# Peptides against a protein of PDB entry 7C96, part 4

Target 1, 73 residues: chain A of PDB entry 7C96
Amino acid sequence: PVIPDDFRCPISLELMKDPVIVSTGQTYERTCIEKWLQAGHGTCPKTQQTLTSTVLTPNYVLRSLIAQWCEAN

## One batch from the design tools (peptide; made by RFdiffusion4, then SolubleMPNN)

Design b1_p8_7_s1 (from b1_p8_7 with Y4F L5E)
Fold by OpenDDE base, seed 4:
Structure b1_p8_7_s1 (fold): chain B 73 residues (1-73), chain A 8 residues (1-8)
Amino acid sequence: as target 1 above (73 residues)
Amino acid sequence: DPRFEPFL
């Protein structure tokens, strides 16, 4: 079935397994955004806004929603 | 909608 856009990482374009929120409020797959940050970037890939923090917050709600979707599809 | 524009 078609994966909802909000469930796909903006970087990998794949279903997120460990979604994390950056300071801009955008959500990415953890591994993808970590690689981005490790490469020396300090901006949000999606919005190009400067990140006020490099802290990554787990998006548990989205993780749960994705899991539920996977179970149903 | 920019929300659906992927980053490549």
Scores: peptide ipSAE 0.029, ipTM 0.627, DockQ to the pose 0.103
Fold by OpenDDE base, seed 2:
Structure b1_p8_7_s1 (fold): chain B 73 residues (1-73), chain A 8 residues (1-8)
Amino acid sequence: as target 1 above (73 residues)
Amino acid sequence: DPRFEPFL
């Protein structure tokens, strides 16, 4: 079935396994955003806004929603 | 809503 856009990482376009929230409120797959940051970027890939912090916060709600979707599909 | 090929 078609994967909901909100469940796909904006970078990899794949179903997120470890979604994390950046300072702008956008959510990405952890490995993708870490690679972006490690490359020396200080902006949000999706919005191009400057990140006020490089702290990555686990999006447990989304992780749960994705898991539930996977169980049903 | 851009996508980033280098990180795929």
Scores: peptide ipSAE 0.042, ipTM 0.684, DockQ to the pose 0.149
Fold by OpenDDE base, seed 5:
Structure b1_p8_7_s1 (fold): chain B 73 residues (1-73), chain A 8 residues (1-8)
Amino acid sequence: as target 1 above (73 residues)
Amino acid sequence: DPRFEPFL
């Protein structure tokens, strides 16, 4: 089935398995955003806004929604 | 978006 856009990482364009939220409120696959930060970037990939923090917060609600979708599809 | 090429 077609993967909902909100379930796809803005970077990898793939279904997220470990979605995390950055300081701007955008969500990415953990491994993708970690690589971005490790490369020395300090901005949000999608919005280009400056990150006020490099802390990554797990998006547990989205993780659960994606899991439910996967079970049904 | 080419800005993500190194991370794909």
Scores: peptide ipSAE 0.043, ipTM 0.693, DockQ to the pose 0.190
Fold by OpenDDE base, seed 3:
Structure b1_p8_7_s1 (fold): chain B 73 residues (1-73), chain A 8 residues (1-8)
Amino acid sequence: as target 1 above (73 residues)
Amino acid sequence: DPRFEPFL
C-alpha cells in the first residue's frame, strides 16, 4: 500500500521508526538527522532554517500512528 | 517543502 508522506522521513524517504522533532518543528528519522548534525550542519534539511537547538524530541504520537498503520497494512 | 536527501 501507499505510505502516507507524513510517515516518511524527509531525508531517507523511508517509513520512520524513531521519528524526532527538531527545533523547526519538522520530523525526521533519528538516525538521519543525527548524521546530518554530525556532519556539521546546523540547519533543518527540509526548511533550511537555522536550528535554534540540537535537541531532538521524540514524536511519540507519530510513532504510534505509524505503528498502527503498519499493523493495518 | 520539498524533501531533502543529503546523503543520497
Scores: peptide ipSAE 0.043, ipTM 0.689, DockQ to the pose 0.142

Design b1_p8_7_s2 (from b1_p8_7 with Y4F L5A)
Fold by OpenDDE base, seed 3:
Structure b1_p8_7_s2 (fold): chain B 73 residues (1-73), chain A 8 residues (1-8)
Amino acid sequence: as target 1 above (73 residues)
Amino acid sequence: DPRFAPFL
């Protein structure tokens, strides 16, 4: 079945397993955004906005929704 | 996006 766009990482384009929220409010797969930051970037990959913080907040609600979707599909 | 080629 088709994977909802909101469940895919904007970077990897794959179903997220550990979604995290950046300061701009966008959500990415943890490993992807960490590699992006480690590469020296200080912007949001999707919006190109400068990140106010490099703190990554787990998106537990989305993680749960994705898990539920995976169970059903 | 070519910027993300290393991640794909």
Scores: peptide ipSAE 0.049, ipTM 0.697, DockQ to the pose 0.178
Fold by OpenDDE base, seed 1:
Structure b1_p8_7_s2 (fold): chain B 73 residues (1-73), chain A 8 residues (1-8)
Amino acid sequence: as target 1 above (73 residues)
Amino acid sequence: DPRFAPFL
């Protein structure tokens, strides 16, 4: 079945396994955004907005929704 | 997006 766009990482374009939220409110796969930050970038990949923090917050709701979708499809 | 090529 077709994977919902909001379940895909904006970077990898793959179904997210460990989604995390950045300061701009956008969600990415943890490993992808960590590599982006480690490369020295201080902006949000999708919106190009400057990040006010490098803290990554687990998106538990999305992780749960993705898990439910995977189980049903 | 070419910016993300290394991550794909």
Scores: peptide ipSAE 0.047, ipTM 0.692, DockQ to the pose 0.180
Fold by OpenDDE base, seed 4:
Structure b1_p8_7_s2 (fold): chain B 73 residues (1-73), chain A 8 residues (1-8)
Amino acid sequence: as target 1 above (73 residues)
Amino acid sequence: DPRFAPFL
């Protein structure tokens, strides 16, 4: 089935399993953004904006929406 | 974006 763009990680382009929000408001797969940060980057991959914080906030609503979509498709 | 190649 066609995966909604909002359900795909901007980095891996795959369906997100553990979506997290960065300080810019963009959402990524946790493992992808953690690797990006561990590589020494301090910017948002999608927007190139400097991150004001490296705190990653779980996007539980999106996680639930994706789970519901997966169950239906 | 070539920066994301290692993640694909």
Scores: peptide ipSAE 0.046, ipTM 0.687, DockQ to the pose 0.175
Fold by OpenDDE base, seed 2:
Structure b1_p8_7_s2 (fold): chain B 73 residues (1-73), chain A 8 residues (1-8)
Amino acid sequence: as target 1 above (73 residues)
Amino acid sequence: DPRFAPFL
């Protein structure tokens, strides 16, 4: 089945397993955004906005929605 | 986007 766009990481384009929210409100796969930050970037990959914080917040709601989708499909 | 090449 077709994977909903909102369930795919903007970077890897793959179904997210550990989605995290950055300061701009965008969500990415944890490993992808961590590598982006470790590479020295201080902006949001999707919006190009400067990050006000490098804190990554787990998006538990999205994780749950993805799990439910995977279970049903 | 070339910026994401290493992640694809």
Scores: peptide ipSAE 0.046, ipTM 0.694, DockQ to the pose 0.180

Design b1_p8_7_s3 (from b1_p8_7 with Y4F L5D)
Fold by OpenDDE base, seed 5:
Structure b1_p8_7_s3 (fold): chain B 73 residues (1-73), chain A 8 residues (1-8)
Amino acid sequence: as target 1 above (73 residues)
Amino acid sequence: DPRFDPFL
């Protein structure tokens, strides 16, 4: 079935398994955003906004929703 | 669909 857009990482365009929220409120796959930060960038890949923090917050609600979707599909 | 490349 078609994966909901909100369940796809903006970078990989794939189903997120470990979604994390950046300071701008956007959510990415952890691995993708970590690589971006490790490369020395300080902006949000999708919005180009400057990140006020490099802290990555797990999006547990989204993780749960994705897991539920996977169980049903 | 084309994948987003933030490194470009």
Scores: peptide ipSAE 0.058, ipTM 0.725, DockQ to the pose 0.328
Fold by OpenDDE base, seed 1:
Structure b1_p8_7_s3 (fold): chain B 73 residues (1-73), chain A 8 residues (1-8)
Amino acid sequence: as target 1 above (73 residues)
Amino acid sequence: DPRFDPFL
């Protein structure tokens, strides 16, 4: 079935496996956002807001929800 | 929006 938009990385457009939250509250696939940051960008890809921190926080709830969805579909 | 690509 169709993958829920909230489960897709804004960058890769694919189902997230290791979702992480940036300072703006947006969630991305870890590898994607790390590459963005490594390229020297200091803004949130989706919102263009300036990041107050480059710390990436695991989104465990979303990871669990995605896993549950994958099991059912 | 599937048309959005932050790297474009």
Scores: peptide ipSAE 0.053, ipTM 0.715, DockQ to the pose 0.235
Fold by OpenDDE base, seed 2:
Structure b1_p8_7_s3 (fold): chain B 73 residues (1-73), chain A 8 residues (1-8)
Amino acid sequence: as target 1 above (73 residues)
Amino acid sequence: DPRFDPFL
């Protein structure tokens, strides 16, 4: 089945397994955004906005939605 | 708002 765009990491374009929210409110796969930050970037990949924090917050709701979708498809 | 390209 076609994977909903909201379930794909903007970086890897793959189904997210550990989605995390950055300071701009955008969600990415944890490993992808961590690599981006480690590369020295201080902006949000999708919006180009400057990050006010490098804290990554787990998006548990999205993780659950993705899990539900995977079970049904 | 073009989609981000991580390979640029």
Scores: peptide ipSAE 0.051, ipTM 0.713, DockQ to the pose 0.144
Fold by OpenDDE base, seed 4:
Structure b1_p8_7_s3 (fold): chain B 73 residues (1-73), chain A 8 residues (1-8)
Amino acid sequence: as target 1 above (73 residues)
Amino acid sequence: DPRFDPFL
C-alpha cells in the first residue's frame, strides 16, 4: 500500500526504521542524517536552516506509529 | 510528493 508521506525519510524517501529529530524539528532516518552530518553539513536537509545542535533525538512516537502502520498493512 | 525534494 501507499506509505504515508510523514512516514518516509525526506532524504531516502523510504519508510523510516529509526526516525530521529534534528534541532529544526524535522525528522529523518538516523543513518541518512548521520551520513549528511558526517559529510560536513551543518544544516537541515529539508529546510536548509542551520542546525543549532547536531544532537539527534529518537522520534519514538513516530517509530511507534510506523510500526503500527506496518502491522496493519 | 511536493513535500519532498528529490534532489536531497
Scores: peptide ipSAE 0.045, ipTM 0.682, DockQ to the pose 0.133

Design b1_p8_7_s4 (from b1_p8_7 with Y4F)
Fold by OpenDDE base, seed 1:
Structure b1_p8_7_s4 (fold): chain B 73 residues (1-73), chain A 8 residues (1-8)
Amino acid sequence: as target 1 above (73 residues)
Amino acid sequence: DPRFLPFL
């Protein structure tokens, strides 16, 4: 079935496997956002807001929800 | 908000 938009990375457009939260509260696939940061950008790709931190926090709840969805579909 | 980020 159709993958819920909330489960897809805004960058890769694919089902997230290692979702992480940036300082703005947006979630991305880890590898995607890391590449963005490594390119020297200091803003949130989706919102264009300035990142107050480059720390990436694992979104464990979302990871679990995605896993549950995958099991059922 | 954009649904995707084609510039990346």
Scores: peptide ipSAE 0.075, ipTM 0.721, DockQ to the pose 0.144
Fold by OpenDDE base, seed 5:
Structure b1_p8_7_s4 (fold): chain B 73 residues (1-73), chain A 8 residues (1-8)
Amino acid sequence: as target 1 above (73 residues)
Amino acid sequence: DPRFLPFL
């Protein structure tokens, strides 16, 4: 079935397995955003806003929703 | 405001 857009990483375009929230409130796959930060970037890939922090917060709600969707599909 | 930006 078609993967809901909200379940896809803005960078990889793939189903997120470890979604994390950046300081701007946007969510990405952990691996993707970590590579972005490691490359020396300090902005949010999607919004281009400057990140006030490089801390990545797990999006547990989304992780759960994705898991539930995967179970049903 | 594109939905996805696969530029990495």
Scores: peptide ipSAE 0.078, ipTM 0.725, DockQ to the pose 0.132
Fold by OpenDDE base, seed 4:
Structure b1_p8_7_s4 (fold): chain B 73 residues (1-73), chain A 8 residues (1-8)
Amino acid sequence: as target 1 above (73 residues)
Amino acid sequence: DPRFLPFL
């Protein structure tokens, strides 16, 4: 079935397995955003806003929603 | 908001 857009990483365009929230409030797959940051970028890929922090917060709610969706589809 | 980014 069609994966809801909100469940896809803005970078990989794939279903997120370990979604994390950046300082701008956007969510990405952990590995994707970590690589972006590791490359020396300090901005949010989606919004181009400067990140006020490089802390990545697990989006447990989204992870759960995705898991539920996967189980049902 | 963009739904596609040209990088992986």
Scores: peptide ipSAE 0.067, ipTM 0.707, DockQ to the pose 0.131
Fold by OpenDDE base, seed 3:
Structure b1_p8_7_s4 (fold): chain B 73 residues (1-73), chain A 8 residues (1-8)
Amino acid sequence: as target 1 above (73 residues)
Amino acid sequence: DPRFLPFL
C-alpha cells in the first residue's frame, strides 16, 4: 500500500520509526536530523528557518499513528 | 518548499 507522505521522513523519504519535532515544528526521523545537526547545520532542512534550539521532541502521536498504519497494512 | 529533501 501507499505510505502516507506525512509518515515519511523529509530527509530519508522512509517511513519514520522515531519521529522527532524540531523547533520549527517540522518532524524528521531522529537519526536523520541528528546527522544534519552534527554536520554543523543550524537550520531546519525543510523550511530553512534557523532553529531556536537543537532539542528534539519525540512525536509520540505520529509514532503511534505510523504503528497503527503498519499494523493495518 | 518541497515535501522531501533527498539530497540529505
Scores: peptide ipSAE 0.073, ipTM 0.717, DockQ to the pose 0.136

Design b1_p8_8_s1 (from b1_p8_8, 5 letters changed)
Fold by OpenDDE base, seed 5:
Structure b1_p8_8_s1 (fold): chain B 73 residues (1-73), chain A 8 residues (1-8)
Amino acid sequence: as target 1 above (73 residues)
Amino acid sequence: SSFDKLRP
């Protein structure tokens, strides 16, 4: 089945396993955004907004939704 | 896409 766009990492285009939220409110796969930050970037890949923080917050709601979808499909 | 350079 087709993976919902909201469940795909904007960077990897794959189903997210460890989704994290950046300061702009966008969600990415943890490993993808960490690599971006480690490369010295201080902006949100999707929105190009400057990150006010480099803290990554787990998106537990999305993780749960993805898990539910995977079980049903 | 705009994120191609970020994909391994």
Scores: peptide ipSAE 0.138, ipTM 0.805, DockQ to the pose 0.690
Fold by OpenDDE base, seed 2:
Structure b1_p8_8_s1 (fold): chain B 73 residues (1-73), chain A 8 residues (1-8)
Amino acid sequence: as target 1 above (73 residues)
Amino acid sequence: SSFDKLRP
């Protein structure tokens, strides 16, 4: 079935397994955004906004929603 | 693009 766009990482375009929220409020797969930051970038890939923090916050709600979707499909 | 480089 078609994967909801909100469940796909903006970078990998794959179903997120470990979604994390950046300071701009956008969510990415942890490994993808970590690689982006490690490459020396200080902006949000999706919005190009400057990140006020490099802290990555787990998006547990989205993780749960994705898990529920996977179980049903 | 930069996204392409990060994609598997």
Scores: peptide ipSAE 0.124, ipTM 0.794, DockQ to the pose 0.791
Fold by OpenDDE base, seed 3:
Structure b1_p8_8_s1 (fold): chain B 73 residues (1-73), chain A 8 residues (1-8)
Amino acid sequence: as target 1 above (73 residues)
Amino acid sequence: SSFDKLRP
C-alpha cells in the first residue's frame, strides 16, 4: 500500500525508522538531519527556519505508529 | 529539490 506522507522523511522520502523532532517541530530521519547539521547548517531543511536548538528529540509516538503500520502492511 | 544532496 501507499506509505502515508507523514511517515516519510522529508529528506530521504523513505519510511522513517528513527524519527526525530527538531526545534521547529518538523520530524526527520535521525541520520538525515544529523548529516545536515554536520554539514554546518543551522536551519530546518523543510521550513528554512533557524533552529533554536540542535537537540534532536525522538518522536516515539510516530515511531510506534510507523511500526504498527508496517506490521499491518 | 535542495534535499537531493542529502538523499542516498
Scores: peptide ipSAE 0.133, ipTM 0.802, DockQ to the pose 0.766
Fold by OpenDDE base, seed 1:
Structure b1_p8_8_s1 (fold): chain B 73 residues (1-73), chain A 8 residues (1-8)
Amino acid sequence: as target 1 above (73 residues)
Amino acid sequence: SSFDKLRP
């Protein structure tokens, strides 16, 4: 089935398994955004906005929604 | 794509 765009990581374009939210409110796959940050970048890949924090917050709601979608499809 | 360099 067609994967909803909101369930795909903006970077990997794959279904997110461990979605995390950055300070700009955008969500990415954890491994993808961690690599970006580890490379020394201080901006949001999607919006190019400066990150006010490098803290990554798990997006539990999205994780659950993706799990539900996978179960049904 | 602008994210090509980050894709696995």
Scores: peptide ipSAE 0.132, ipTM 0.799, DockQ to the pose 0.716

Design b1_p8_8_s2 (from b1_p8_8, 4 letters changed)
Fold by OpenDDE base, seed 2:
Structure b1_p8_8_s2 (fold): chain B 73 residues (1-73), chain A 8 residues (1-8)
Amino acid sequence: as target 1 above (73 residues)
Amino acid sequence: GPFDHLRP
């Protein structure tokens, strides 16, 4: 079935397994955004906004929604 | 743009 766009990482375009929120409010797969930051970037990949923090906050709600979707499909 | 997808 068609995977909802909001469930796909903006970077990998794959179904997220460990979604995390950056300071701009955008959500990415943890491994993808960590690689981006480790490469020396200080901006949000999606919005190009400067990150005010490099803290990554787990998006537990989205993780749960994705898990529920996977179970049903 | 803001709605463009990125890539691996």
Scores: peptide ipSAE 0.099, ipTM 0.736, DockQ to the pose 0.330
Fold by OpenDDE base, seed 5:
Structure b1_p8_8_s2 (fold): chain B 73 residues (1-73), chain A 8 residues (1-8)
Amino acid sequence: as target 1 above (73 residues)
Amino acid sequence: GPFDHLRP
């Protein structure tokens, strides 16, 4: 079945396994956004807004929703 | 797409 857009990482375009939220409120796969930050970028890939923090917050709600979807499909 | 260069 088609993976919902909200469940795909904006960078990898793959189903997120470890979704994290950046300061702009956007969610990415942890490994993808970490590589972006490690490359020296200080902006949100999707919105291009400057990140006010480099803290990555686990998106537990989304992780749960993805798990539920995977179990049903 | 806009993030092609970000994908390994």
Scores: peptide ipSAE 0.214, ipTM 0.825, DockQ to the pose 0.663; fails the geometry check
Fold by OpenDDE base, seed 3:
Structure b1_p8_8_s2 (fold): chain B 73 residues (1-73), chain A 8 residues (1-8)
Amino acid sequence: as target 1 above (73 residues)
Amino acid sequence: GPFDHLRP
């Protein structure tokens, strides 16, 4: 079935396995955003807003929702 | 798309 848009990483367009929230409130796959940051970028890929922090916060609620969706589909 | 360059 069709993967809900909210479950896809804005970068990879794939179903997220380890979703993390950046300072702008956007959520990405951890590996994708880490590579972006490692490349020296200090902005949010989706919004182009400057990141006030490079801390990546696990989105546990979304992770759980995705896991439940995967189990059912 | 706008993020094509970021995809592996």
Scores: peptide ipSAE 0.214, ipTM 0.825, DockQ to the pose 0.669
Fold by OpenDDE base, seed 1:
Structure b1_p8_8_s2 (fold): chain B 73 residues (1-73), chain A 8 residues (1-8)
Amino acid sequence: as target 1 above (73 residues)
Amino acid sequence: GPFDHLRP
């Protein structure tokens, strides 16, 4: 089945397993955004906005929605 | 794409 775009990481383009939210409100796969930050970047990959924090917040709602979708498809 | 360098 076609994976909803909102369920794909903007970086990897794959179905997210551990989605996390950055300070700009965008969501990425944890491993992808961590690599971006570790490379020394201080901006949001998607929006190019400066990150006000490097804290990564788990997107539990999206994680649940993805799990539900996977169960049905 | 713009994020090709970040993909495996």
Scores: peptide ipSAE 0.208, ipTM 0.822, DockQ to the pose 0.690

Design b1_p8_8_s3 (from b1_p8_8, 5 letters changed)
Fold by OpenDDE base, seed 1:
Structure b1_p8_8_s3 (fold): chain B 73 residues (1-73), chain A 8 residues (1-8)
Amino acid sequence: as target 1 above (73 residues)
Amino acid sequence: SPFAHLRP
């Protein structure tokens, strides 16, 4: 089955396992965005907007939706 | 572009 684009990390292009939200509202796989931040970047990979914070917030709703999709497919 | 995906 085709994986919805919203369920794929913009960086890894893979189904997200631990999705987190950055200050711009975009969601990424935790490991991917952490590597980006560790490299010294201060912008959102997808939008190129400046990050107002480096805090990563778990996207529990998306995590649940992905889990439900995986169960059905 | 907001529609462009990054590559591993």
Scores: peptide ipSAE 0.089, ipTM 0.743, DockQ to the pose 0.333
Fold by OpenDDE base, seed 3:
Structure b1_p8_8_s3 (fold): chain B 73 residues (1-73), chain A 8 residues (1-8)
Amino acid sequence: as target 1 above (73 residues)
Amino acid sequence: SPFAHLRP
């Protein structure tokens, strides 16, 4: 079945396994955004907005929704 | 754009 867009990382375009929220409110796969930050970027990949923080907050709700979707599909 | 994606 078709993977909902909200379940795909904006960077990898793959189903997220460890979704995290950045300061702009966008959600990415942890490994993807960490690599982006490690490369020296200080902006949100999707919006190009400057990140006010580099803290990555786990999106547990989305993680759960994705897991449930995977179980059903 | 908030609808942009980067790479597969």
Scores: peptide ipSAE 0.091, ipTM 0.747, DockQ to the pose 0.319
Fold by OpenDDE base, seed 2:
Structure b1_p8_8_s3 (fold): chain B 73 residues (1-73), chain A 8 residues (1-8)
Amino acid sequence: as target 1 above (73 residues)
Amino acid sequence: SPFAHLRP
């Protein structure tokens, strides 16, 4: 079945397994955004906004929603 | 945004 766009990482375009929220409010797969930051970037990949923090916050709600979707499909 | 998605 078609994977909801909100469940796909904006970078990898794959179903997220460990979604994390950046300071701009956008959510990415942890490994993807970490690679981006490690490459020396200080902006949000999707919005190009400057990140006010490099802290990555787990998006537990989204993780749960994705798990529920996977179970049903 | 023109960057709706990115490619690895």
Scores: peptide ipSAE 0.089, ipTM 0.747, DockQ to the pose 0.338
Fold by OpenDDE base, seed 4:
Structure b1_p8_8_s3 (fold): chain B 73 residues (1-73), chain A 8 residues (1-8)
Amino acid sequence: as target 1 above (73 residues)
Amino acid sequence: SPFAHLRP
């Protein structure tokens, strides 16, 4: 079935396994955003807004929603 | 854009 866009990482376009939220509120796959930050970028890939923090917060709700979707589809 | 992505 078609994967909901909200479940895909804006960077990889793949179903997120470990979604994390950045300071702008956007969510990415952990590995993708970590690589982006390690490359020296200080902006949000999706919005181009400057990140006020490089802290990555696990998006547990989304992880759960994705898991539920995967189980049903 | 809400439809923007970093890969094709």
Scores: peptide ipSAE 0.073, ipTM 0.719, DockQ to the pose 0.297

Design b1_p8_8_s4 (from b1_p8_8, 4 letters changed)
Fold by OpenDDE base, seed 5:
Structure b1_p8_8_s4 (fold): chain B 73 residues (1-73), chain A 8 residues (1-8)
Amino acid sequence: as target 1 above (73 residues)
Amino acid sequence: GPFDKLRP
């Protein structure tokens, strides 16, 4: 089945396994956004907004929704 | 774009 856009990482285009939220409110796969930050970037890949923090917050709600979707499909 | 260079 078609993976909902909200469940795919904007960077990898794959179903997120460890989704994290950046300061702009956008969600990415942890490994993808960490590589972006480690490369020296200080902006949100999707919105180009400056990140006010480098803290990555686990998106537990989305993780749960993805799990539910996977079980049903 | 920024996404392309981050993809394997």
Scores: peptide ipSAE 0.183, ipTM 0.812, DockQ to the pose 0.834
Fold by OpenDDE base, seed 3:
Structure b1_p8_8_s4 (fold): chain B 73 residues (1-73), chain A 8 residues (1-8)
Amino acid sequence: as target 1 above (73 residues)
Amino acid sequence: GPFDKLRP
C-alpha cells in the first residue's frame, strides 16, 4: 500500500527508521539530517529556517506509528 | 532542491 507522506523522510523520501525532530519542528531520518549538518549547513532543509539548535530529538511517537503501520501492511 | 544532493 501507499506509504503515508508523514512517514517518509523529506530528504530520502523513504520510510523513516530513526525519525528525529529538529529545532524547527520538522522531522527527518537521523542519518539524512546528520549528513546535512556535517556538510556545514545550519538551516532546516525543508523550511530554510535557521536552526536554533543542532540537537536532534528522537520522534518516538512517529517511530511507533511507523512500526505499527509496517506491521499492518 | 536542497534535498537532491542528499539522496543516494
Scores: peptide ipSAE 0.178, ipTM 0.807, DockQ to the pose 0.860
Fold by OpenDDE base, seed 1:
Structure b1_p8_8_s4 (fold): chain B 73 residues (1-73), chain A 8 residues (1-8)
Amino acid sequence: as target 1 above (73 residues)
Amino acid sequence: GPFDKLRP
């Protein structure tokens, strides 16, 4: 089955396992965005907006939706 | 693509 685009990490293009939200509201796979931040970048990969914070917030709703999709497909 | 360098 075709994986919904919103369930794929913008960076890895893979189904997200641990989706996290950055200050711009975009969601990425945790490992991907952490590597980006660790490299010293202060912008959102997707939007190029400056991050007002480097805090990563778990996207529990998306995690649940992905889990439900995986169960059904 | 724009994120090629970030992909594992």
Scores: peptide ipSAE 0.183, ipTM 0.807, DockQ to the pose 0.710
Fold by OpenDDE base, seed 2:
Structure b1_p8_8_s4 (fold): chain B 73 residues (1-73), chain A 8 residues (1-8)
Amino acid sequence: as target 1 above (73 residues)
Amino acid sequence: GPFDKLRP
């Protein structure tokens, strides 16, 4: 079945396993955004907004929703 | 694009 766009990482385009929220409110797969930051970027990949913080917050709600979707499909 | 290198 078609994977909902909101469940796909904007970078990898794959179903997220460890979704994290950046300071702009956008969500990415942890490994993808960490690689982006480690490469020296200080902006949000999707919005190009400057990140006010490099703290990555786990998106537990989305993780749960994805798990529920995977179980049903 | 800029994300190509980040994609598996």
Scores: peptide ipSAE 0.176, ipTM 0.803, DockQ to the pose 0.793

